# Designs tried in a protein design run: peptides against a protein of PDB entry 6FRK. Part 174

Target 1, 411 residues: chain A of PDB entry 6FRK
Amino acid sequence: NEEVLNAMLKEVCTALLEADVNIKLVKQLRENVKSAIDLEEMASGLNKRKMIQHAVFKELVKLVDPGVKAWTPTKGKQNVIMFVGLQGSGKTTTCSKLAYYYQRKGWKTCLICADTFRAGAFDQLKQNATKARIPFYGSYTEMDPVIIASEGVEKFKNENFEIIIVDTSGRHKQEDSLFEEMLQVANAIQPDNIVYVMDASIGQACEAQAKAFKDKVDVASVIVTKLDGHAKGGGALSAVAATKSPIIFIGTGEHIDDFEPFKTQPFISKLLGMGDIEGLIDKVNELKLDDNEALIEKLKHGQFTLRDMYEQFQNIMKMGPFSQILGMIPGFGTDFMSKGNEQESMARLKKLMTIMDSMNDQELDSTDGAKVFSKQPGRIQRVARGSGVSTRDVQELLTQYTKFAQMVKKM

## One batch from the design tools (peptide; made by RFdiffusion4, then SolubleMPNN)

Design b2_p20_3_s1 (from b2_p20_3, 15 letters changed)
Fold by OpenDDE base, seed 2:
Structure b2_p20_3_s1 (fold): chain B 411 residues (1-411), chain A 20 residues (1-20)
Amino acid sequence: as target 1 above (411 residues)
Amino acid sequence: IDDEIKLYEHYLKALELLKK
């Protein structure tokens, strides 16, 4: 019994270390899980595996909870949000994502570029802000970030902005000059919230970096970026532990929409490889896929038409980043589709849909679409001409349809 | 082609999970 517990805990600890969870936190978790199980085994006769999984889950939830309520902006007030973090953390991109998130919620949002150290920082912020239609402030001539931040904050306060986001200079290393500059900016603008942006891909360095920022600047919130790659997000636990500050948002990609509020349960489920069933449900519900029930009913009857396939491709395209969707399915990590592969897959789906747009209702609504085309090969040539593709491309689509229809019949 | 098939298989699995 103890050997099985120790073996399972070893596997969990290994998986957490491979997920970039700090070794101290993994050790603490192991000790806490052991203590919790020794107490619960006396009570419940429960399946030991489920009990260990539950204990691990509970302790991970505690590790991601700093015990401090996240700061939230107040509607109708001026809320100044200062961003801090290393260069390459995704800080500047995250400022734009956060501004866009609040703008979409009907907040009057703006961006200030107080990064005077990096050449082209203001141009990058301006480009991102312009694409998102977010008002921005910065200077090409002023070299003091305190002046830029103060002038920008005052300007946008006078214009009754509700969300005022200030991007600051990053450095490649923890430098005293960077921390002094950040402190001077913070003292000048008196931010309502200081957000530390951390790259999840830095692995075991997350704790030391997060601590260095917290020791110099009053970090009150954390945003974790690059949770779309191989980084399983274990560094997020280190950031919370070091900053004693909640994770408020996560960046799940490079697009402005690859940004979501942090949810503890989905994050821990994903970290454990359980998937994000809740987020998948939420995402499917957001799509207003009312037609899912009708599809599910058709699928149960083994009926699958080219039209049904077309509608499903539309639904898949509406879901957005496939890497995110796949990463929400239990047992499928974020690694299953690289971002490059996603755009190519979307382009291919769109090509297939364009071929189907040249099909007639008899072809689309046939329960055996491939047989309709096989009986009358002239249909393939018509569809090929109509969609501007080869007869081979149409045959490949029909081959795919046949594979899908066979898969549906097995469900 | 294989990527689209995999993607659709994943979508179908996701739908199955929503039924449970």
Scores: peptide ipSAE 0.007, ipTM 0.351, DockQ to the pose 0.181
Fold by OpenDDE base, seed 3:
Structure b2_p20_3_s1 (fold): chain B 411 residues (1-411), chain A 20 residues (1-20)
Amino acid sequence: as target 1 above (411 residues)
Amino acid sequence: IDDEIKLYEHYLKALELLKK
């Protein structure tokens, strides 16, 4: 039993190291798991794998819990949120994502660009803010980030903004000049929350980076970015361990909507390669796909029309990056759909929908749409002309529909 | 065509998981 336990723990430890979990944390977790497992219960015929997974899961949940309640903004107050992090961490993009998140929730939100070091920082922030219709402040001429941050915070306080987000300068590395600048900005604006933005793709460097920021500024929250890539997020555990601060949000892509509140259970499940079924359910529920029950009932009865296929393509398009959906399904790694293949797949889906927009209700609502077209070939030519495609493209759509309808009948 | 089929198969699997 101990040999089996040690072999399974070795496999789990390897997987955690491959997920960028810090080697010290993995060693500590191994000892904690070994101490928590009752070897007598393992002998009683319980699924040893499930028991070890549960023990590992429980210890990982403790590692993401700093024992400190996350800061939350107060409605009707002026909440100043300062962002800190290295250049390339996704800090500026994350400022815009957080601003948009609060704006969509009915908070009066604004952005301040206090990055005077990076050429075009203000233009980038302005572009992102304008696209999201978020008020912004910055300067093309002022070089002191303390002045810009102070003036911007004062302006937006006077205008009764509830969420005031301050983006600061990043550097390529940890340097004293960066930390001095951050401290001067923090002292001037007196932020209610300091958010450290960490790139998950830096792997084992997460601990040292997070510690360096925490040792200089009062980091109270962590946001982890680039969890849509090959980064499995193990560096997030290092950030929590170093900062003693909760993860509040995750960045899951490049779009402004690729941003979600941190949830412990889904995150650990994903880290272990168990998938994120809860996040998939939540994402589906957030989309108010009210017709999921109706779809589920149709699928149970093996009924699938061209209209049902059209509605499902609309749902896929509404769910956003399909890479996120796939990354939530157990056993589907992020590698299955490269970002390039996703855009091409979405363009193909949109083409198929455009063909279906030229179909009539009799064609769309038929339980055997392919048979309707096969009985009257003139329909194919009509749809092809209406959608500006070849008769071959319509035949390919009908062939795909037939394959999908056959899959639904097998479900 | 094969990529669209795969996409839809994955969507159907996701829906099947949501049924459980």
Scores: peptide ipSAE 0.008, ipTM 0.368, DockQ to the pose 0.181
Fold by OpenDDE base, seed 1:
Structure b2_p20_3_s1 (fold): chain B 411 residues (1-411), chain A 20 residues (1-20)
Amino acid sequence: as target 1 above (411 residues)
Amino acid sequence: IDDEIKLYEHYLKALELLKK
């Protein structure tokens, strides 16, 4: 039994290391899991794999919980949020995402560009802010970030802004001058929250980077970026461990909407390749698909048409980046979140929809669309010609439709 | 194609869970 446990833990440890989880955390997790598993319970015929998975899940949940409650802004107050992080971490983009998030929630939100080091930093912030209709402040002539930050904070306080986000200068590496500037800005504006922005794609370097920031600046919150890429999110555990600060949000893409509140359970589930069914449900609910009741009623009656399938493909495309949906499905690895796979999957759905656009109402609205085509093979040739595809592609679509219709009949 | 099927199966399952 101990050998089986050790073998399974070795596989889990390997998978966590491949997910960019820090080696020290993986070792500690292994010890904690071994201590939490009763070997006697494993002898009693319980599913050993499920027990180990549950123990691993529970210990990972503890690793992302610093035991500190996340700061939240107070409604009707002036909340100053200072952003810190390296250049290329996605800090500036994340400032805009957070501002947009609060604006959509009905907060009076603004942005301040206190990055005087990077040429075009203010132009980039201004472009993003203008596109999102977020008020902004910055200077083309002032070189002191303390002056810009102080003036901007004072201006927006006087205008009764509730969320005042200050973007600071990034650097390519840890430099004492950067930390001194950050401290001067922090002392001048007295932020209610300091947010460290970390790139998840730096893998094992996350711990050292996060520690260096925490040792110099009073980081109270963490935002993890680039979780849409090859980064499996293991660096997030390193950030929490090093900063002892909660992850408050994650960046899941390049779009301003590719930003979500951090949820521990879904994140760990995704990290373990279990998917995020709850997040998929939440996302389906947020879409307010008015036709969900009508669809559910049709599904209850075992009715499923090619038109119903078309409408569902439209709904899938409306759920946002296909990568985000795939990454919520159990057994779809992070590799499905690659931009290449998203475009390919969207292109495939669009191809299927284009085939269906060449179908007539009799074909689309038939409760047995595949049988309509099987009875009159000339329909397949017409649809193939109309959509510019092979007769094989139409047959493949009809085969898929038949699989779905059979699944619906079993629901 | 198989991935799209799985996605749609999960979407349908999510819709069923919303009904409960």
Scores: peptide ipSAE 0.008, ipTM 0.375, DockQ to the pose 0.132
Fold by OpenDDE base, seed 4:
Structure b2_p20_3_s1 (fold): chain B 411 residues (1-411), chain A 20 residues (1-20)
Amino acid sequence: as target 1 above (411 residues)
Amino acid sequence: IDDEIKLYEHYLKALELLKK
């Protein structure tokens, strides 16, 4: 029993190390899991694998919990959020993503570019802000980030902005001059929250980097970026451990919408390769699929129409980037949706919907749409002509629908 | 929750079919 436990723990530890979890944290987790597992309960014929997985999951959940409540902005107040992080961490992009997130939630949001170190930082922020219709402040002439940050914060406070995001300079290296600049900016603007932005792809360097920032600046929140890549996010655990600060959001791509609130359970599930079922649940719940009850009731009765499939495709399209949705599915690695494949998948969905737009209500609302078309093959030709596709494309859609309807009947 | 999970299983299956 102890040998089996040690073998399974070795596999889990290897997987966590391959997920960029810090070696010290993996060691601590191994010890904590070993201490939490009752060997007597393991002897009683309980699924040893499930018990170990649960213990590992529980200890990982503790590792992402800093024991500190995440800062949240107050509605109707002026909330100053300062961003800190290295160059290439995705800091500037993340500022825009966070601003856009709050703007979409009905907050009066603005952006300040206090990054005077990087050539074109202000242009990049301005481009992102303009595309998102977010008010912005910065200077092409002022080189002191303290002045820019102070003036921008004062301006937007006077204009009654609720969310004031300040992007600061990032450097390629942790230099004392960067930390002094960040301290001067922080002292001048007195931010309500300091957000450390970390690139998940830096792997084992996450701890040392996060610690270096926390030792110099009062980091209160963490945002982890590039979780759409090969990074499994193990570095996020290191950031939480080093900063003692909660992860508040994650960046899951390059698009402004590739940004989501951090959720512990889904993140740990994804880290373990279990997928993000809860995050998928929450994304679907956020879609306010008011028709979910009616659909669920139909699905319970094994009823599934082409219209129901059309509505599901609309819902999938509303869920955002297909890469994020697929990355929430267990066993679908990040590699399955290169940027090309996502657009192609969305184009396929749109094509299928365009085919269904050429169907009539009798065809769409039939509980056996494929049988309606099989009984009258002239319908396939009509739909094909109406949608500008081949009869083969319509037959492929009907074949997919039939597979779905059969799967629903088995649910 | 179980009904939501089933709905999600349906979405997952939908996505699987879109990959084929």
Scores: peptide ipSAE 0.000, ipTM 0.327, DockQ to the pose 0.043

Design b2_p20_3_s3 (from b2_p20_3, 10 letters changed)
Fold by OpenDDE base, seed 3:
Structure b2_p20_3_s3 (fold): chain B 411 residues (1-411), chain A 20 residues (1-20)
Amino acid sequence: as target 1 above (411 residues)
Amino acid sequence: IDDEIEQFKHILEALKKLAE
């Protein structure tokens, strides 16, 4: 029992390290999971793996919870939000995304460019703000970020703006001069919230960077960017641990709409590569996919039949709105399937199922269904006639099945 | 087709992981 637990924990720890989770946090998690698992309960025939996964998930949820309530803007008040972070973190883009988010929610929102160090910073902010129809302030001539920030905040306070976002200079390195400038800006404008913007792709550097910012300025919120890339976001755990501040939003792409409120469960699920584990487990339990032990065992052996594909299409249709399922799958954003695309996808799945309804058990249960049809082309014509489709539609289904079966063999 | 393949791959991967 302990050897199996240690093996499974080793796999989880490896996956977390590959997800850029800090080695100290992974070690602490391993110890906490070991302490939380009752070995006697594991002896009672409970699925040891589900228990370990639940314990790991619970400990990861604790790592993203700093025990501090996230700052939220107050409606009808002037809320000054200062952004801090390195150059290339996506800070300036994130300022525009946050401004657009609040504007779409009916907040009177504006942007201030207090980045005097980067050539074209104000032009970039102005371009983004103009495209989103967000009011902006900055200077082409003033070189003191404190003056620009103070004047911009005063202007927008006098105009009764509710959300006043201040973008600051980002440097390539943690330099004392950057931190002094940020502190001077923070002292001058007295922000209600300081947001640290972190690039998820910097991996193990996240802890040291986040700590350096928190040690100089009162970071109260974290935004994690570039979660659309290969970065699994393990660095976000390091940022929360270092700043003792909650993640409030995530950036999931280059578009101004590729920005969402942080949710702990979906994030941890994505980090584990398990999707929304809780929502998927709940849906899997609702689907009584416990009967899929046979399917799972086949998938483990790289076996995938046309019947297995048919059953998966039935499961997808039973899981309800495909957009909600996809939003639970790692790498699919909530907007990946518009409501229109969902109906089209469901209609396409139904068409594919109708073709498979005209197949016989030998064709459906073959581990090489495409080869069964290729050896006897008369089967394609029979299925096409039976389902009322073209021979081309059947060939396209078999081509898709072959691609899926090849993916399952690689999994 | 490629989008459906990728979607189905992710579903299969998620299901495989839930079942493991």
Scores: peptide ipSAE 0.010, ipTM 0.316, DockQ to the pose 0.154
Fold by OpenDDE base, seed 2:
Structure b2_p20_3_s3 (fold): chain B 411 residues (1-411), chain A 20 residues (1-20)
Amino acid sequence: as target 1 above (411 residues)
Amino acid sequence: IDDEIEQFKHILEALKKLAE
């Protein structure tokens, strides 16, 4: 029994290391899991694999919890949020995403560009802010980030802004000059929250980077970027451990809407390849798929039409990138998330919808759509001609529909 | 909720096979 446990723990540890979890944390987790598993319960014929997975899940949840309550802005107050992080971490983009998130929630939000080091930093922030209709401040002439940050914070405080986000200069490397500048800015503006932005794709370097920032500035929150399905996110655990600060948000892509509040359970589930079931439910609910009750009822009765399939394709297209949806489903490997496959998958869905747009209501609403087409082959030719596709493409759609409808009948 | 989630997963898996 101990040999089997050790073998299974070795597989889990390997998977966590492949997910960019720090080797020290993986070792500690192995010891904690081994101590939490009752070997007597394993002897009782319980599924040893499920028990180990559950123990691993619980210990990972603890690693993401720093035991410190996340800072939250106070409504009707002036909340100054300072961003810190390396260049290329997605810091500037994340400032805009956070500003947009609060603006959409009815907060009076603004952005300050205190990056004087990077040429065009202010133009980039101004472009992003203008596109999102977010008020902004910066300078083309002032070279001292402390002056810009102080003037910008004072301006927006006087204008009764509730969320004042300050983007600071990033460097490509950890340099003492960067940390000194960050400390001077922090001392001048007295931020209510300091947010460290970390790129999840840097893997094992997350610990050392996060520690270097925490040792120099009072980091109180972490935002993890580039969690677009390519990064497994194990570096986030290292950031929490090093900063002793909670993850408050995650960036899930390049779009301004690719930003969400951090949820521990969905994140750990995704890290373990269990999928993000909760995030999928939340996205489904945000889409006002109240019409899904009618679909779920039809599915419960084993009824599925071509129209029901078309509506599901529309829903998938509304949910955003098909890759993001697939990455939320357990057992869809990370390899499916290649950018090339996403555009191709969306093009395929659009092609299928275009074929269905050439169908009539009798064809779309039939509970046996394939049989309607099989009885009258002239319908296939009409649909093919109407949609500009081959008769083979229509037959392939009908074959796939039939497979789907058979699966629904077995549910 | 668990049954609805499981049904939705099966739908998405089947839709993936359509996109393949």
Scores: peptide ipSAE 0.015, ipTM 0.356, DockQ to the pose 0.044
Fold by OpenDDE base, seed 5:
Structure b2_p20_3_s3 (fold): chain B 411 residues (1-411), chain A 20 residues (1-20)
Amino acid sequence: as target 1 above (411 residues)
Amino acid sequence: IDDEIEQFKHILEALKKLAE
C-alpha cells in the first residue's frame, strides 16, 4: 500500500514539475499530501486514486490562497492601479485588458503610459486604448515617468475617473534602476493597488522574479499572462508563494477579451488536467443558457436549424474565445487549439454569422436548411450577393451546418 | 473547419450535460 502511494505521488510530482510548479513547492506538497492521507482509510477499499487526487487538489488550493483578501476598486472613488513587471510579461497588453474589463462593467476607466524606456510603448498603449475606446494619457517628449504618471493621475482625478491604470517601464533585466524608478512612480502617485504581471511561460524562474519585485515594491495583486500557450500555469503558484499576494486575473490569449477573473478551483482543476467544470457552469449561467430550455429541448429531439446555429455562435462570441471554453472542458488541453489563431476562428464565426444575416426566415428556420438551398440554387446566389461573399463560402457554411445537424441528431 | 466543428460539438455536449 505505501509503495503504491509513493508511486502515485511520484507521478503527481512529475506532472506538477512538468506543469512548471516550483520544485520546492512540489516537495512540500508531496510531504503534506503524504501526511494528510490516512493509510487506514486507503485500506478500506476507497478509490485510492480519488483520495490522492483530492488531497493533491486541496493542497494546491492552499498554495494559490495567500490568505489575503484581493483588493477591489471602490465605486464612486478614484482608484489608482499601478502595473509592474518585466518586459515581455504582457504588462502593457494586460493594462488594456483590465481597463476594458472595468469599462465593460460600467466603470469610468482610463490608461496612463508611464513607460518612457521603450520607444513604442506609448504608441502601443494608444493603439490598444483607441481600439477599446478607453481614454489615455502619455507623452512623446517627457522622459521622466514620474512626471507623466503624476500629471496623468492628476488629470484623470480632476475628470472624476474611477479606475486610473498606470503602465510602467518593463526592462529586460531586474536592474536596480528599474526598481528605483518604480518606487519613485509609486511614491508620486500613491497607488491604491500595485499589480505584478507575470508571464506563466517562464517556468521555474517565476518564483525568483516574483520575489525580486515583491522585495522592491509593495505588490498587492498578481496577474498571470500567457496561459493559452505551452505554460500549464504552475508558475502562478510560485508567484503567489513569493509575493504573498492573490492572483486577481488571468490572461488567456492575445485578444482584449482573453482576460478573466481568477478562480482558484477552476485553475487547479485545469492544472491537474481535470478541466474547469465550475467555470464552464458559471459561464453557461452568465449566458442565461438555462433560459434556453427551447434549445435544449430541440437538441434532445435532434432538431437543429441555421437559426439555432446562429444563436449558438452568438452565445459563443459572448462567452469569449473558443480556446477559453474548450480549455474549461475536461480532457481538452491547450493543445486542442494549437492549430488555429483564436482571432481567425472568431473572424470565421463573424463571417458565418454575416452570411446567415442575409438568409430569410424560411432558410433559417428550416429543419433541413441545406435541402432548401440544394433544391433552389438561386438562394445561394442571393445570400452570397447579400453578404458580399462567394457562392462557395455559402456552400461551405451549408456543409458545416449539415455536419453540425448530423452531430446533433446523433446526440 | 473539421476542428471547429469538433470543438463546437464538444461545447454542445458539455452544455447538454450541464442542462441535464
Scores: peptide ipSAE 0.006, ipTM 0.310, DockQ to the pose 0.218
Fold by OpenDDE base, seed 4:
Structure b2_p20_3_s3 (fold): chain B 411 residues (1-411), chain A 20 residues (1-20)
Amino acid sequence: as target 1 above (411 residues)
Amino acid sequence: IDDEIEQFKHILEALKKLAE
């Protein structure tokens, strides 16, 4: 029994190391799992694998919990959030994602670019902020990040902004001058939260980097980026351990919507290759379950209309890129969609929705929409003209709908 | 298109399982 346990723990430890979990944490986890497993319960014929998996899962959950409550912004107050992190960590993109997240939640949110080191940092932030309709501040002439940050924070405080996000300079290496600059900025603006942004793809370097930031700046929160790539996110555990700070959000792609509140259970499930079923549930729940329940009842009866398809496309668009959704489904690897295909797929969905916006209620609500169009080909021409597409594009949509409706009837 | 259909099917199946 002990040999079998040791063999299984060796496999788990190997998988965790391959997931970029720090070797110290893996060793600690192995010891904690060994201490948590009752060998007598394992002897009683319980599924040894499930028990070990549960013990591993439980100990990983503890490793993601720093024992410190995550900072949360206070509604109606001015909350200053300073971002720190290396260049290439996705810090600037993450600032925009967080700003957009809070803006969508009805917070008066703004962005400050205090990155004077990187050429075009302000232009990039301005471009992202403008696309998202987020107010921004920065300078093309001021080179002191302390001045920019201070002026920007003061400006937005005076304008009663609730979320004031400050992007700072990132360097390629841990340089003392960078940490001094960050400390000077932090002292000047007195942020309510300091967020360390970490790239998950740096693997075993996560601990050392996170520690170096925490030792110099009072990091209170962590955001992990590039979890859409080959990085299994084990570096996130290292960041939590090193910073003693909770992960508050994760970046799951390059789009502004590729940003999610961190959830421990789904993250650990994904790390273990179990899929993010809970994150999928929560995303589905955020999409208004009541409308989905009515749809699911229709689907159970083999009913699927063009309107039902339209609503599903809306839901998919709200859930974000297909890769994120697929990456939450057990057995769908992260490799299934290249980043280029996602934007194209979203554009295709939006095109299909635009075609359906030119359909009438009789066409949309028919349980056999394809037959409605086949019986009266003039409908295809009307919809094509109304949506500014070819009759072929409408026929392709109807062909897709027919395929979906047939699949639903078989479900 | 066939890949998108398959993806959508899997999403629908996942959604169905979440409602069960």
Scores: peptide ipSAE 0.000, ipTM 0.281, DockQ to the pose 0.152

